# Ledger of designs, part 25: peptides against a protein of PDB entry 6UG1

Target 1, 304 residues: chain A of PDB entry 6UG1
Amino acid sequence: SNEERKRRKYFHMLYLVCLMVHGFIRNEWINSKRLSRKLSNLVPEKVFELLHPQKDEELPLRSTRKLLDGLKKCMELWQKHWKITKKYDNVGLYMRTWKEIEMSANNKRKFKTLKRSDFLRAVSKGHGDPDISVQGFVAMLRACNVNARLIMSCQPPDFTNMKIDTSLNGNNAYKDMVKYPIFWCEVWDKFSKKWITVDPVNLKTIEQVRLHSKLAPKGVACCERNMLRYVIAYDRKYGCRDVTRRYAQWMNSKVRKRRITKDDFGEKWFRKVITALHHRKRTKIDDYEDQYFFQRDESEGIPD
Target 2, 301 residues: chain A of PDB entry 6UG1 as posed
Amino acid sequence: SNEERKRRKYFHMLYLVCLMVHGFIRNEWINSKRLSRKLSNLVPEKVFELLHPQKDEELPLRSTRKLLDGLKKCMELWQKHWKITKKYDNEGLYMRTWKEIEMSANNKRKFKTLKRSDFLRAVSKGHGDPDISVQGFVAMLRACNVNARLIMSCQPPDFTNMKIDTSLNAYKDMVKYPIFWCEVWDKFSKKWITVDPVNLKTIEQVRLHSKLAPKGVACCERNMLRYVIAYDRKYGCRDVTRRYAQWMNSKVRKRRITKDDFGEKWFRKVITALHHRKRTKIDDYEDQYFFRRDESEGIPD

## One batch from the design tools (peptide; aimed at target 1 F111 K112 K115)

Design b2_p14_8_s2 (made by RFdiffusion4, then SolubleMPNN; from b2_p14_8, 4 letters changed)
Fold by OpenDDE base, seed 3:
Structure b2_p14_8_s2 (fold): chain B 304 residues (1-304), chain A 14 residues (1-14)
Amino acid sequence: as target 1 above (304 residues)
Amino acid sequence: SLEDFVEEFLQLYL
């Protein structure tokens, strides 16, 4: 019905805001001074020096290579720190079906909220789900004075799916779900003027994304619970930016059709949400990033 | 708090 279409659209919007606020809160928690002092001790001086290379005036690429090597070593150090990767109790922050949402609304489950203190303890001990692990990795990089962003791929329910029953039947659903991450890291390369993508936990990869990322879900099964639509970046200064364009090869032709921003109302609304979560002044880093997104939009073209 | 509401909401629907 038209009513159910409206209901799903509004529920998608509400859910998206809650996810984006969750990302904001986790980004504040990883700025903990107590956590920072603990995590900085995991990084030896030699690795810290690689994270902060001098500018090579002859070949800036040499400085980028040192940074990349430092980030690789940080991933290795993080794997040594992280002792227990817990499974998600259910689907975590992956996309729910409309049936699962309706069933959850009927179940008055007392859920135990993860408190800030419990999160900080989990990160400090190296015990938690993959999302907590990624968030802790970003905290470690920030503790080393690296300009690291927390990236969140927000997975609100698909308001474009108008099927009544959207149940996902299959024993492999969890493996397909966790194939691609929901959280990852970006690191600012001051030499190349680009963001470096880092997945320290899932794919254990470092990328300089040009046209496509390995972190973008590929295939029907993994896209059932992980649909790349809203990739939000939270920086150390409480900046909030939509970075979906980096990871979406087909932003205009495919991704936009599944976003609330497909229409002018949704675009204006989503811009208000981003603005409300963006607590810093614009910087030259934002200018370089916007220029990159512009070039990516021009190169994709307008869909026919 | 907004934090509690968001986390509770996420728990209800997660």
Scores: peptide ipSAE 0.043, ipTM 0.765, DockQ to the pose 0.896; fails the geometry check
OpenDDE base, seeds 1, 2, 4, 5: peptide ipSAE 0.032, 0.041, 0.033, 0.035; ipTM 0.740, 0.766, 0.746, 0.758; seeds 1, 2, 4, 5 fail the geometry check

Design b2_p14_8_s3 (made by RFdiffusion4, then SolubleMPNN; from b2_p14_8, 5 letters changed)
Fold by OpenDDE base, seed 2:
Structure b2_p14_8_s3 (fold): chain B 304 residues (1-304), chain A 14 residues (1-14)
Amino acid sequence: as target 1 above (304 residues)
Amino acid sequence: SLEEFVEKFLQKYL
């Protein structure tokens, strides 16, 4: 019905805000000074120097290569630190079906919310789910004065799916679900004026995204619980930015149709949510990023 | 988890 369509749209909006607020809170937690002091000790001086290369005036690419090598070594150091990767409880932050939401609403399940103290202890010990691990990795880079963002792929229920029953088959579902991350890292490359994408936990990859990312879900089974629609960046200064354009090859033709921002009401609403979570002034880094997004929009073209 | 937050949030507000 039209009413059910409206209900699903509003529920999607509420769920999206909850996701984005969670990302914001986790971004605050990883700025812990106590955690920063502990995590900085994981990075030896030689790796710190690679993270902070001098500008090569002859070939700026040499400086980017040093940074990339430093980030690779940081991933290796992080793997040594991280002792236990826990499975997600149920589906974690991956996308729920409408049926799962309805069933969960009926079942007053006592959920055990992870407290800030428990999170900081988990990161410090190297024990937790993949999301905690990624968040801890971002904290380690920030402890080394790297301009690292926490990236969150927000997975609200698909308000464009009007099917009543979307039962997902159980056993293969977890492996396909976790094939692509929900959280990752971006690092600012001051030499190339671009964000470097880092997945330290899932794919264990570093990439300089041009047209597509390895982190973008591919295949039907993976996309059932991980639809790239809202990739939100949280920086060390409490900036909040929509960076979906980086990771979406087909933003205009495909992704936009599945976003709340497909209409003017949704666009204005989503902009208000971003603005409410964006607690810093604009910087030249934002200008370079917006220019890159503009060029990506022009290069994709307007969908016919 | 955030599911727990969303569910608690949802249970509190929905």
Scores: peptide ipSAE 0.230, ipTM 0.839, DockQ to the pose 0.193
OpenDDE base, seeds 1, 3, 4, 5: peptide ipSAE 0.234, 0.057, 0.156, 0.150; ipTM 0.851, 0.783, 0.824, 0.817; seeds 1, 3, 4 fail the geometry check

Design b2_p14_8_s4 (made by RFdiffusion4, then SolubleMPNN; from b2_p14_8, 7 letters changed)
Fold by OpenDDE base, seed 4:
Structure b2_p14_8_s4 (fold): chain B 304 residues (1-304), chain A 14 residues (1-14)
Amino acid sequence: as target 1 above (304 residues)
Amino acid sequence: SLEEEVEKFLLLYS
């Protein structure tokens, strides 16, 4: 019905706000001074120097290569620190079906909300789910004074899916679900004026995204619980930015149709949400990023 | 507060 379409749209918007607020709170927690002091001790001086290369005036690419090597070594150090990767309880922050949402509303399960103290202890011990691990990695880079962003791929229920039963088949569902991450890291390269993408936990990859990312979910089974629609970046200064354009090859043709921003009302609403979560002034880094997004929109063209 | 900001966003659903 038209009513059910409206209900699903509004519930999607609510769920998206809750996810974006969750990302904001986790981004605040990883700025903990106590955690920072502990995690900085994991990074030896030689690796710290690679994270902060001098500008090579002859070939700025040499400085970028040093930064990339430093980030690779940080991933290796993080793997040594992290002892236990817990499975998600149920589906974690991956996309729920409409049926799962309706069933969960009836089950007043006491969600054990992870407290800030429990999170800091989990990161500090190297014990937790993959999201906690990624968030801890961002905290380690920030402890080394690296301009690292926490990236969250927000997975609200698909308001464009009007099927009554959206039950997913059980057995391979977890492996397919966790094939691609929900959280990752970006690091600002001051030499190339670009964000470097880092997945320290899932794919264990570093990439300089040009046209497409390895972190973008591919295949029907993987996309059932992980649809690339809202990739939100949280920086160390409490900036909040939509960076979906970086990771979406087909933003205009495919991704936009699955976003609340497909219409003017949804665009204005989503801009208000971003603005409320954006607690810093604009910087030249934002100008370079917006220019990159503009060039990517022009290069994709208007969908036929 | 962040909660008040969320509530203001929820009012945009009405």
Scores: peptide ipSAE 0.033, ipTM 0.663, DockQ to the pose 0.088
OpenDDE base, seeds 1, 2, 3, 5: peptide ipSAE 0.026, 0.025, 0.028, 0.027; ipTM 0.688, 0.669, 0.701, 0.685

## One batch from the design tools (peptide; aimed at target 1 M13)

Design b2_p15_1 (made by RFdiffusion4)
Pose (drawn by RFdiffusion4):
Structure b2_p15_1 (pose): chain A 301 residues (1-169, 173-304), chain P 15 residues (1-15)
Amino acid sequence: as target 2 above (301 residues)
Amino acid sequence: DELEEELEEIMEEAE
């Protein structure tokens, strides 16, 4: 019914707001001073110097390389620090079906509250699912004074799914791509470097294509790329989906609430509500990348 | 609290 269609659109907006806000608060917890000081001693002087390379006037590229080596070394040592990698209970933060949600609302059960202290304890011990692991990795980079963003792929239920049944054909297929990952700024190449230290264990300087965007019909059942939100040290919140969307204006726009005007205005209201800093020059360099990327997409196939 | 009130207003507009 048209009524159920409208409810799905609203609940989608509601769940999306909650997800984005959770990203905002989790990023705050990541900045915890007490935790940052402990995680900093995990980084040797050699790697620390690689994470803060000297300006190389003749060839800025060498500085970028040193940072990549440093990022690689950090990924490695984080693989060692993280001793216990749990499985997501049930579905984690991956996209759920309308049927699954309706049923979760029905069954109230008992839910162990988490809070901030428990999160900190888990990151210091090295116990957690991949989301906690990557988030902790970002906290470590920040304790070393690197401009690290936390990236979250918000996976609200699909408001474009009109079906009354909503059934699907696997765990391994869900976890093929991450919900959380990291970006680090390169002041030499003036670009954001994408880092996934937990799932794909890769570092990529995304230009026009990214390894992180999910592919194949089966994998996209639980992970439909729509809202890639980046949170930074100074409490910025930016929609970074353009970096990770091969067909943004075609394929992805149809799945986002921003396809109509009311939707874009509303979404902007939330981003602004979550962006608690003023514009820096880095924001401009990023907007320039997005503009060029937006103009190079062209006609679809 | 301010953020919560602002988000509540935004959601009321979505109604």

Design b2_p15_1_s1 (made by RFdiffusion4, then SolubleMPNN; from b2_p15_1, 7 letters changed)
Fold by OpenDDE base, seed 4:
Structure b2_p15_1_s1 (fold): chain B 304 residues (1-304), chain A 15 residues (1-15)
Amino acid sequence: as target 1 above (304 residues)
Amino acid sequence: SELQKKLEEILEEFK
């Protein structure tokens, strides 16, 4: 019905706000001074120097290569620190079906919300789910004064899916779900004027995304619970930015149709949500990023 | 918090 379409759109919007606020709160927690002091001790001086290379005036690419090597070594150090990767409770922050949402509303299960103290302890011990591990990795890079962003792929329920029953087949669902991450890192390369993508936990990869990312879900089974629609970046200065364009090859033709921003009302609303979560002034880094997104929009073209 | 108020205002626009 038209009413059910409106209800699903509203619930999608509410759920999206809750996810974006969750990302904001986790981004605040990883700025903990106590955690920062502990995590900085994991990074030896030689690796710190690679994270902060001098500008090579002849070949800026040499400086980028040092930064990439430093980030690779940080991933290796992080793997040594991290002792226990817990499975997600149920589906974690992956996309729920409409049926699962309706069933969960009836179940008064006291979801034990992870407290800030428990999060900091989990990161400090190296015990937690993959999301906690990624968030801790971002905290370690920030502890080394690296301009690292927490990236969150927000997975609200699909308001474009009007099927009544969207039950997913059980057994392989978890493996397919966790094949691609929900959280990752971006690091600002001041030499190339680009964001470097870092997945320290899931794919264990570093990318300089041009047109395509390995972190973008591929295949029907993987896309059931991980649909690339809202990739939100949280920086060390409490900036909040939509970076979906980086990871979406087909932003205009495919991704936009599955976003609330498909219409002017949804675009205006989503801009208000971003603005409410964005607690810093604009910088030249934002200008370079917006220029990159503009060039990506022009290169994709308008879908017929 | 100020953030919570802004989010509540944003959510009221959908009622």
Scores: peptide ipSAE 0.050, ipTM 0.768, DockQ to the pose 0.818
OpenDDE base, seeds 1, 2, 3, 5: peptide ipSAE 0.031, 0.031, 0.031, 0.031; ipTM 0.734, 0.736, 0.737, 0.732

Design b2_p15_1_s2 (made by RFdiffusion4, then SolubleMPNN; from b2_p15_1, 7 letters changed)
Fold by OpenDDE base, seed 4:
Structure b2_p15_1_s2 (fold): chain B 304 residues (1-304), chain A 15 residues (1-15)
Amino acid sequence: as target 1 above (304 residues)
Amino acid sequence: SELEKLLKEILEEWK
């Protein structure tokens, strides 16, 4: 019905806001001074120097290569720190079906919300789910004065799916769900004027994204619980930015149709949510990023 | 929090 379409759209928006706020809160927690002091001790001086290379005026690419090597070594150090990767409780922050949402509304399960103290202890011990691990990695880079962003791929229920029963066909194995991450890191490269993508936990990869990322879900089974629609970046200064354009190859043709921002009303609303979560002034880094997104939109074109 | 107020306002615009 038209009413069910409206209900699903509204619930999608509410769920999206809750996810974006969750990302904001986790971004505050990883700015903990106590955690920062502990995590800085994991990074030896030689690796710190690689994270902060001098500008090579002859070949800026040499400085970028040092930064990339420093980030690789940080991933290796992080793997040594992390002792226990817990499985997600149920589906974690991956996408739920409409049926699962309706069933969960009836189950007053006291979700034990992870407290800030428990999170800080988990990161400090190296014991937690993959999301906690990624968030801790971002905290370690920030402890080394690296301009690292927490990235969250928000997975609200698909309001474009109007099927009554949205049960997943078959036991989509936990393995297919977790094949691609929900959280990752971006690091600012001041030499190339670009964000470097870092997945320290899932794919264990570093990318300089041009047109597509390895972190973008591929295949039907993986896309059922992980649809690239809302990739939100949280920086160390409490900036909040939509960076979906970086990771979406087909933003205009495919991704936009599955976003609330497909119409002017949804675009205006989503801008209000971003503005609400954005607690810093604009910088030249934002200008370079917006220029990159503009060039990506022009190169994709408008779908006919 | 200020964030919770703003979230309520954003959600009320959708009623």
Scores: peptide ipSAE 0.029, ipTM 0.700, DockQ to the pose 0.821
OpenDDE base, seeds 1, 2, 3, 5: peptide ipSAE 0.028, 0.027, 0.023, 0.020; ipTM 0.702, 0.692, 0.666, 0.657

Design b2_p15_1_s3 (made by RFdiffusion4, then SolubleMPNN; from b2_p15_1, 7 letters changed)
Fold by OpenDDE base, seed 4:
Structure b2_p15_1_s3 (fold): chain B 304 residues (1-304), chain A 15 residues (1-15)
Amino acid sequence: as target 1 above (304 residues)
Amino acid sequence: SRLEKELQEILKEWE
């Protein structure tokens, strides 16, 4: 019905706001001074120097290569620190079906929200789910004065799915769900004027994304619980930015149709949400990023 | 918080 369409759109928006606020809160927690002091001790001086290379005026690419090597070594150090990767309870922050949402509303399961103290302890011990691990990795880089962003792929229920029963066949193995991450890191390369993508936990990869990312979900089974629609970046200064354009090959043709921003009303609303979560002034880094997104929009073209 | 107020205002536009 038209009513069910409106209900699903509204619930999608509410759920999206809750996810984006969750990302904001986690981004605040990883700025903990107590955690920073502990995590800085994991990074030896030689690796710290690689994270902060001198600018090579002759070949800026040499400085970028040092930074990439430093980030690789940080990823290796993080793997040594992280002792226990817990499975997600149920589906974690992966996308739920409409049926799962309705069933969960009826089940008053006291969702034990992870407290800030428990999070900080989990990161410090190296014991937690993959999301906590990624968030801790971002905290370690920030402890080393690296301009690292927490990236969150927000997975609200699909308001474009109007099926009554949206039950996934129970055989959608946990392996297919977790094949691609929900959280990752970006690091600002001041030499190339680009964001470097780092997945320290899931794919264990470092990318300089041009057109395609390995972090973008591929295949039907993986996309059932992980649809790339809202990739939100949280920086160390409490900036909040939509970075979906980096990771979406087909932003205009495919991704936009599954976003609330498909119409002017949804675009205006989503901008208000971003603005409410964006607690810093604009910087030259944002100008370079917006220019990159503009070039990516022009190169994709308008879908026929 | 300021954030909670701003979020409540955003949500009220959809009620």
Scores: peptide ipSAE 0.028, ipTM 0.681, DockQ to the pose 0.806
OpenDDE base, seeds 1, 2, 3, 5: peptide ipSAE 0.027, 0.025, 0.007, 0.025; ipTM 0.688, 0.679, 0.406, 0.679; seeds 3, 5 fail the geometry check

Design b2_p15_1_s4 (made by RFdiffusion4, then SolubleMPNN; from b2_p15_1, 6 letters changed)
Fold by OpenDDE base, seed 4:
Order: structure tokens, then C-alpha cells, then sequence
Structure b2_p15_1_s4 (fold): chain B 304 residues (1-304), chain A 15 residues (1-15)
């Protein structure tokens, strides 16, 4: 019905805001001074120096290579720190079906929300789910004065799915769900004027994304619970930015159709949400990023 | 508090 379409759109928006706020809160928690002091001790001086290379005026790429080597060593150090990777409770922050949402509304299960103290303890001990691990990795890089962003792929229910029963037919194994991450890191490369993508936990990869990312879900089974639609970046200064364009090869042709921003009303609303979560002034880094997104939009073109 | 207020405002625009 038209009513059910409106209901699903509204619920998608509410759920999206809740996810974006969750990302904001986690981004605040990883700025903990107590956590920063503990995590800085994991990084030897030699690795810290690689994270902060001098600018090579002859070949800026040499400085980028040092930064990339420093980030690789940080991933290795993080793997040594992290002792226990817990499975997600149910589906974690992966996408739920409409049926699962309706069933969950009836179950008054007291969601034990992870408290800030418990999060900080989990990161400090190296015991937690993959999301906590990624968030802790971002905290470690920030403790080393690296301009690292927390990236969140927000997975609200698909309001474009108008099927009555949205149950997943397959026991989509936990393996297919977790094949691609929901949280990752970006690091600012001041030499190339680009964001470097870092997945320290899931794929254990570092990328300089041009047209596509390895972190973008591929295949039907993986896309059922992880649809690339809202990739939100939270920086150390409480900036909030939509960075979906980086990771979406087909933003205009495919991704936009599955976003609330498909129409002018949804675009205006989503901008209000971003503005609300964005607590810093604009910087030259934002200008370089917006220029990159513009070039990516022009290169993709408008779908016929 | 400001975030909750803003969330309420954003949600009220949709009622």
C-alpha cells in the first residue's frame, strides 16, 4: 500500500538517524584521553616517525610510501594487541529485514547497550567484536596524532524493498554477512591530498581508492545485510561527512535510487542530519574531498 | 542534550 511505503520510508529515516548518532557517540568515545595514553604506548618511535614523514619536495610519493608503511606496521601492531574477536550478537549493525524489525519490536529484550566504560575496557584489553576493534584502531592512530576518521557504513532497512515477507530465504551464514566491514578507517595523506582507506580487522587492507574499493560489498549474499548506501565519516574534531561517493562506483545510477536523497525532500532532510552531527568548521581538507567527489560525479555521468 | 533535541526536531519535521 501507499501507507506501508510511507511507513517504511519513515522508519528507514529514523533508523538511519539512530545509526548516525551511534557513530557520533563511538567517535567521541575513541577520543578518550585515558584510552589515547594507553594506545600510544603500542606504537614504537620508529613507527611513529613513519606516520609523520617529512615532506619530500622532489617526490611527494616517497612521503606517502612512508605513511603507508607506517599504517601497515600499525595494523600488525593492532593484530598483536587484539586478543579476542567476539562474534556479533545476532546481526550487529548489519541490515535487518522488515520482518526481523517487526519481530524485534514485539520482543522487549533489554538491549544491554555497551557503556562507555565497558567500551574503553574492551579496547584496552583487546577483547570485543570487529566494530570495537576498528574503533580502537582509529583511537590508536589518533593517539599518534594521525588525522584518522572513523568510517561507518550505515545499514538502515531497505525502504525500496516493498515485499511483504522480506525474510532471507537462506541461512545466509554469518560468514557472508561479515565478509565486508561496517566500520573502517580513513587516514588523511597530506602529501597526495587524499584520504587513504584502511580496514585493519576484516580484509586487513590499505587502499588509495580511485574508482572502486575492495570494501564495497559484492555478490547477492553479501549485499543482503550490507548495502553500500550511507558511508559516514567521523573525524577527530567531530566533523561528520557523507563519503559514500568514494566507495560507490555507481552512485548516480544505482546507489542514489536506494537512498533517502533520491528526491529533493530527502536530500534536504539528510543535509540537516549531517549538519547537526558536524561540529567543526570547514577546512581545506574538505575542499580537496569535495573536488574529488565532484570529479567522480562528472566521470560517472547522469544515468540515461 | 543538544543532539537529542536536534534528533527530536528532525523527527518532528516528519510527523
Amino acid sequence: as target 1 above (304 residues)
Amino acid sequence: DELEKLLKEILEEWK
Scores: peptide ipSAE 0.031, ipTM 0.710, DockQ to the pose 0.810
OpenDDE base, seeds 1, 2, 3, 5: peptide ipSAE 0.027, 0.023, 0.026, 0.029; ipTM 0.695, 0.680, 0.660, 0.702

Design b2_p15_2 (made by RFdiffusion4)
Pose (drawn by RFdiffusion4):
Structure b2_p15_2 (pose): chain A 301 residues (1-169, 173-304), chain P 15 residues (1-15)
Amino acid sequence: as target 2 above (301 residues)
Amino acid sequence: DLEEELEEILEEAEE
């Protein structure tokens, strides 16, 4: 019914707001001073110097390379620090079905509250699922004074799914791509470097294509790329989906609430509500990348 | 403040 259609659109907006705010608060917890100091001693002087390379006037590229080596070394040592990698209970933060949600609302059960202290304890011990692991990785980079963003792929239920049944055909297929990952600024190449230290264990300087965007019909059942939100040290919140969307104006726009005007205005209201800093020059360099990327997409196939 | 702002945005969206 048209009524259920409208409810799905609203609940989608509601769940999305909650997800994005959780990203905002979790990023705050990541900045915890007490935790940052402890995680900093995990980084040797050699690697620390690689994470803060000297300006190389003749060839800025060498500085970028040193940072990449540093990022690689950090990924490696984080693989060692993280001793216990849990499985997501049930579905984690991957996209759920309307049926699944309706049923979760029905069954109330008992839910162990988490809170901030428990999160900190888990990151210091090295116990957690991949979300906690990557988030802790970002906290470590920040304790070393690198401009690290937390990236979250918000996966609210699909408001474009009109079906009354909503059934699907696997765990391994869900975890193929991450919900959380990291970006680090390169002041030499003036670009954001994408880092996934937990799932794909890769570092990529995304230009026109990214390894992180999910592919194949089966894998996209639980992970439909729509809202890639970046949170930074100074409490910025930016929609970074353009970096990770091969067909942004075609394929992805149809799945976002921003396809109509009311939707874009509303979404902007939330981003602004979550962006608690003023514009820096880096924001301009990023907008320039996005503009070029937006103009290079062209006609679809 | 942030909570009230989000509530107002959701109320507008509901209407």

Design b2_p15_2_s1 (made by RFdiffusion4, then SolubleMPNN; from b2_p15_2, 6 letters changed)
Fold by OpenDDE base, seed 4:
Order: C-alpha cells, then structure tokens, then sequence
Structure b2_p15_2_s1 (fold): chain B 304 residues (1-304), chain A 15 residues (1-15)
C-alpha cells in the first residue's frame, strides 16, 4: 500500500539517523586521551616516521609511498595487538530485513548497549567484534597524530524493497554478510591531496580509490545485508561527511535510487542530518574532496 | 542538544 511505503520510508530515515549517531558516538570514544596514550606505545619510532614523511619536493609520490608503508606496518602491528575477534551478535550493524525488524520490535530483549568503558577496555585488550577492532585501529592512528577518519557504511532497512517477506535463507548468510566491512578507515594523504582507504581487519587492504573500491560489496548474497548507500566519514575534529561517492561506481544510476536523497525532500532532510553531526568548520581538505566528487559525478554522467 | 535536533529532523518527516 501507499501507507506501507510511507511507513518503510519513515522507518528507514529513523534507523539511518540512529546509525549515524552511533558512528558519531564511536568517533568520540576513539578520541579518548587514555586510549590514545596506550595505543601510541604500540607504534615504534621508525613506523611513526613513516607515517609523517617529509615532503619530497622532486617527487611527492615518494612521500605517499612512505605513508603507505607506514600504514601497512600499522596494520601488521594492529594484528599483533588484536587477540580475539568476536562474532557479531546476530547481524551486528548489517542490514536487517523488514520481517526481522517487526519481530525484534515484539522482543523486549534488553540489548546490552556497549558502554564507553567497556569499549575502551575491549580496544585496550584487543578483544571485540570487527567494528570495535577497526575503531581501535583509527584510535591508534589518531594517537600517532595521523588524520584518520572512521568510515561507516550505514545499513538502514531497504525502503525500496516492498516485499512482505524478506527472510534470508541459508547457512552461509553470516559468511556472505561479513565478506565486506561496515566500518573502515580513511587517512589523509597531504602529498597527493587524497584520502587513502584502509581496511585493517576484514580484507586487510590499503587502497587509493580512483573509480572502484574492493570494499564495495559485490554479488547478490553479499548485498543482501550490505548495500552501499550511505558511507559516512567521521574525522578527529568531529566532522561528518557523506563519502558514498568515493565507493559508489554507479552513484547516479544505481545508488541514488536506493537512498532517501532520491528526491529533493530527502536530499534536504539528509543534508540537515549531516549538518547536525558536523561539528567543525570547512577546510581545504573538504574542498579537494568535493572537487574529486564533482569530477566523479561528471565522469559517470546522468543516467538516461 | 543533538538529540533535540535529531528529533526535530524526524518530526519534519511526519508532516
């Protein structure tokens, strides 16, 4: 019905806001001074120097290569620190079906919300789910004065899916779900004027995304619980930015149709949500990023 | 507060 379409759109918006606020709160927690002091001790001086290369005036690419090597070594150090990767409770922050949402509303299960103290302890011990591990990795880079962003792929229920039963079948559902991450890192390369993508936990990869990312879910089974729609970046200064364009090859033709921003009302609303979560002034880094997104929009073209 | 701003953003959609 038209009413059910409105209800699903509203619930999608509510759920999206809750996810974006969750990302904001986790981004605040990883700025903990106590955690920062502990995590900085994991990074030896030689690796710190690679994270902060001098500008090579002849070949800026040499400086970028040092930064990339430093980030690779940080991933290796992080793997040594991390002792226990827990499975997600149920589906974690992956996309729920409409049926699962309706069933969960009836179940008064007190979801034990992870407290800040428990999060900091989990990161400090190296015990937690993959999301906690990624968030801890971002905290370690920030402890080394690296301009690292927490990236969150927000997975609200699909308001474009009007099927009554959206139950997902099969034993492999968890493996397919966790094939691609929900959280990752971006690091600002001041030499190339680009964000470097870092997945320290899931794919264990570093990318300089041009047109395509390995972190973008591929295949029907993987996309059931991980649909690239809202990739939100949280920086060390409490900036909040939509960076979906970086990871979406087909933003205009495919991704936009599955976002609340498909219409002018949804675009205005979503801009207000971003603005409410964006607690810093604009910087020249944002200008370079917006220019990159503009060039990506022009290169994709308008879908016929 | 952030919560009040977010609540207003949700109310704007009920209308």
Amino acid sequence: as target 1 above (304 residues)
Amino acid sequence: SLEEELQKLLEEFKE
Scores: peptide ipSAE 0.035, ipTM 0.745, DockQ to the pose 0.912
OpenDDE base, seeds 1, 2, 3, 5: peptide ipSAE 0.030, 0.020, 0.024, 0.030; ipTM 0.739, 0.655, 0.671, 0.734

Design b2_p15_2_s2 (made by RFdiffusion4, then SolubleMPNN; from b2_p15_2, 8 letters changed)
Fold by OpenDDE base, seed 1:
Structure b2_p15_2_s2 (fold): chain B 304 residues (1-304), chain A 15 residues (1-15)
Amino acid sequence: as target 1 above (304 residues)
Amino acid sequence: SLEEYLKKLLEEFKK
């Protein structure tokens, strides 16, 4: 019905806001001075120097290569620090079906929310789920004065799915779900004036994304619980930006149709949510990023 | 507060 369509759209918006606020709160927690002091001790001076290379005026690419090597070594150090990777409780922050939402609403299950103190302890000990691990990695880079931002792929229920029963039947549902991350890192490269994508936990990869990312879910089974629609970046200065364009190959043709921003009302509403979570002034980094997004929109073109 | 602002944004959609 039209009413059920409106209800699902509303619930999608509510859920999206809750996810985006969760990302914001986690981004505040990883700015903990106490955590920063502990995590900086994991990075030896030689690796710190690689993270902060001098500008090579003859070949700026050499400076980028040093930064990339430093980030690789930081990923290796992080793997040594992280002792226990816990499985997600149920589906974690991956996408729920409409049936699962309905069943969960009927079951007055008290969600055990992780407290800030428990999060900081988990990161410090290296014990937690993959999301906590990624968030801790971002905290370590920030402790080394790297301009690292937390990236969150927000997975609200699909309001474009009007099926009543959306139960997912599959033996490998968990493996397919966790094949691609929900959280990752981006690092600002001041030499190339680009964001570097870092997945320290799942795929253990570093990318300079041009047109496509390895972090973008591929295949039907993986996309059932991880649909690339809302990739939100949280920086160390409490900036909040939609960076979906970086990771979406087909933003205009495919991704937009699955977003609340498919219409003018949804675009205006989503802009208000981003603005509410964006607590810093614009910088030249934002200008370079917006220029990159513009070029990506022009290169994709308007879908026929 | 952020929460109050977000509640208002959701109320704007119910209209």
Scores: peptide ipSAE 0.045, ipTM 0.750, DockQ to the pose 0.865
OpenDDE base, seeds 2, 3, 4, 5: peptide ipSAE 0.024, 0.024, 0.036, 0.044; ipTM 0.698, 0.662, 0.738, 0.749

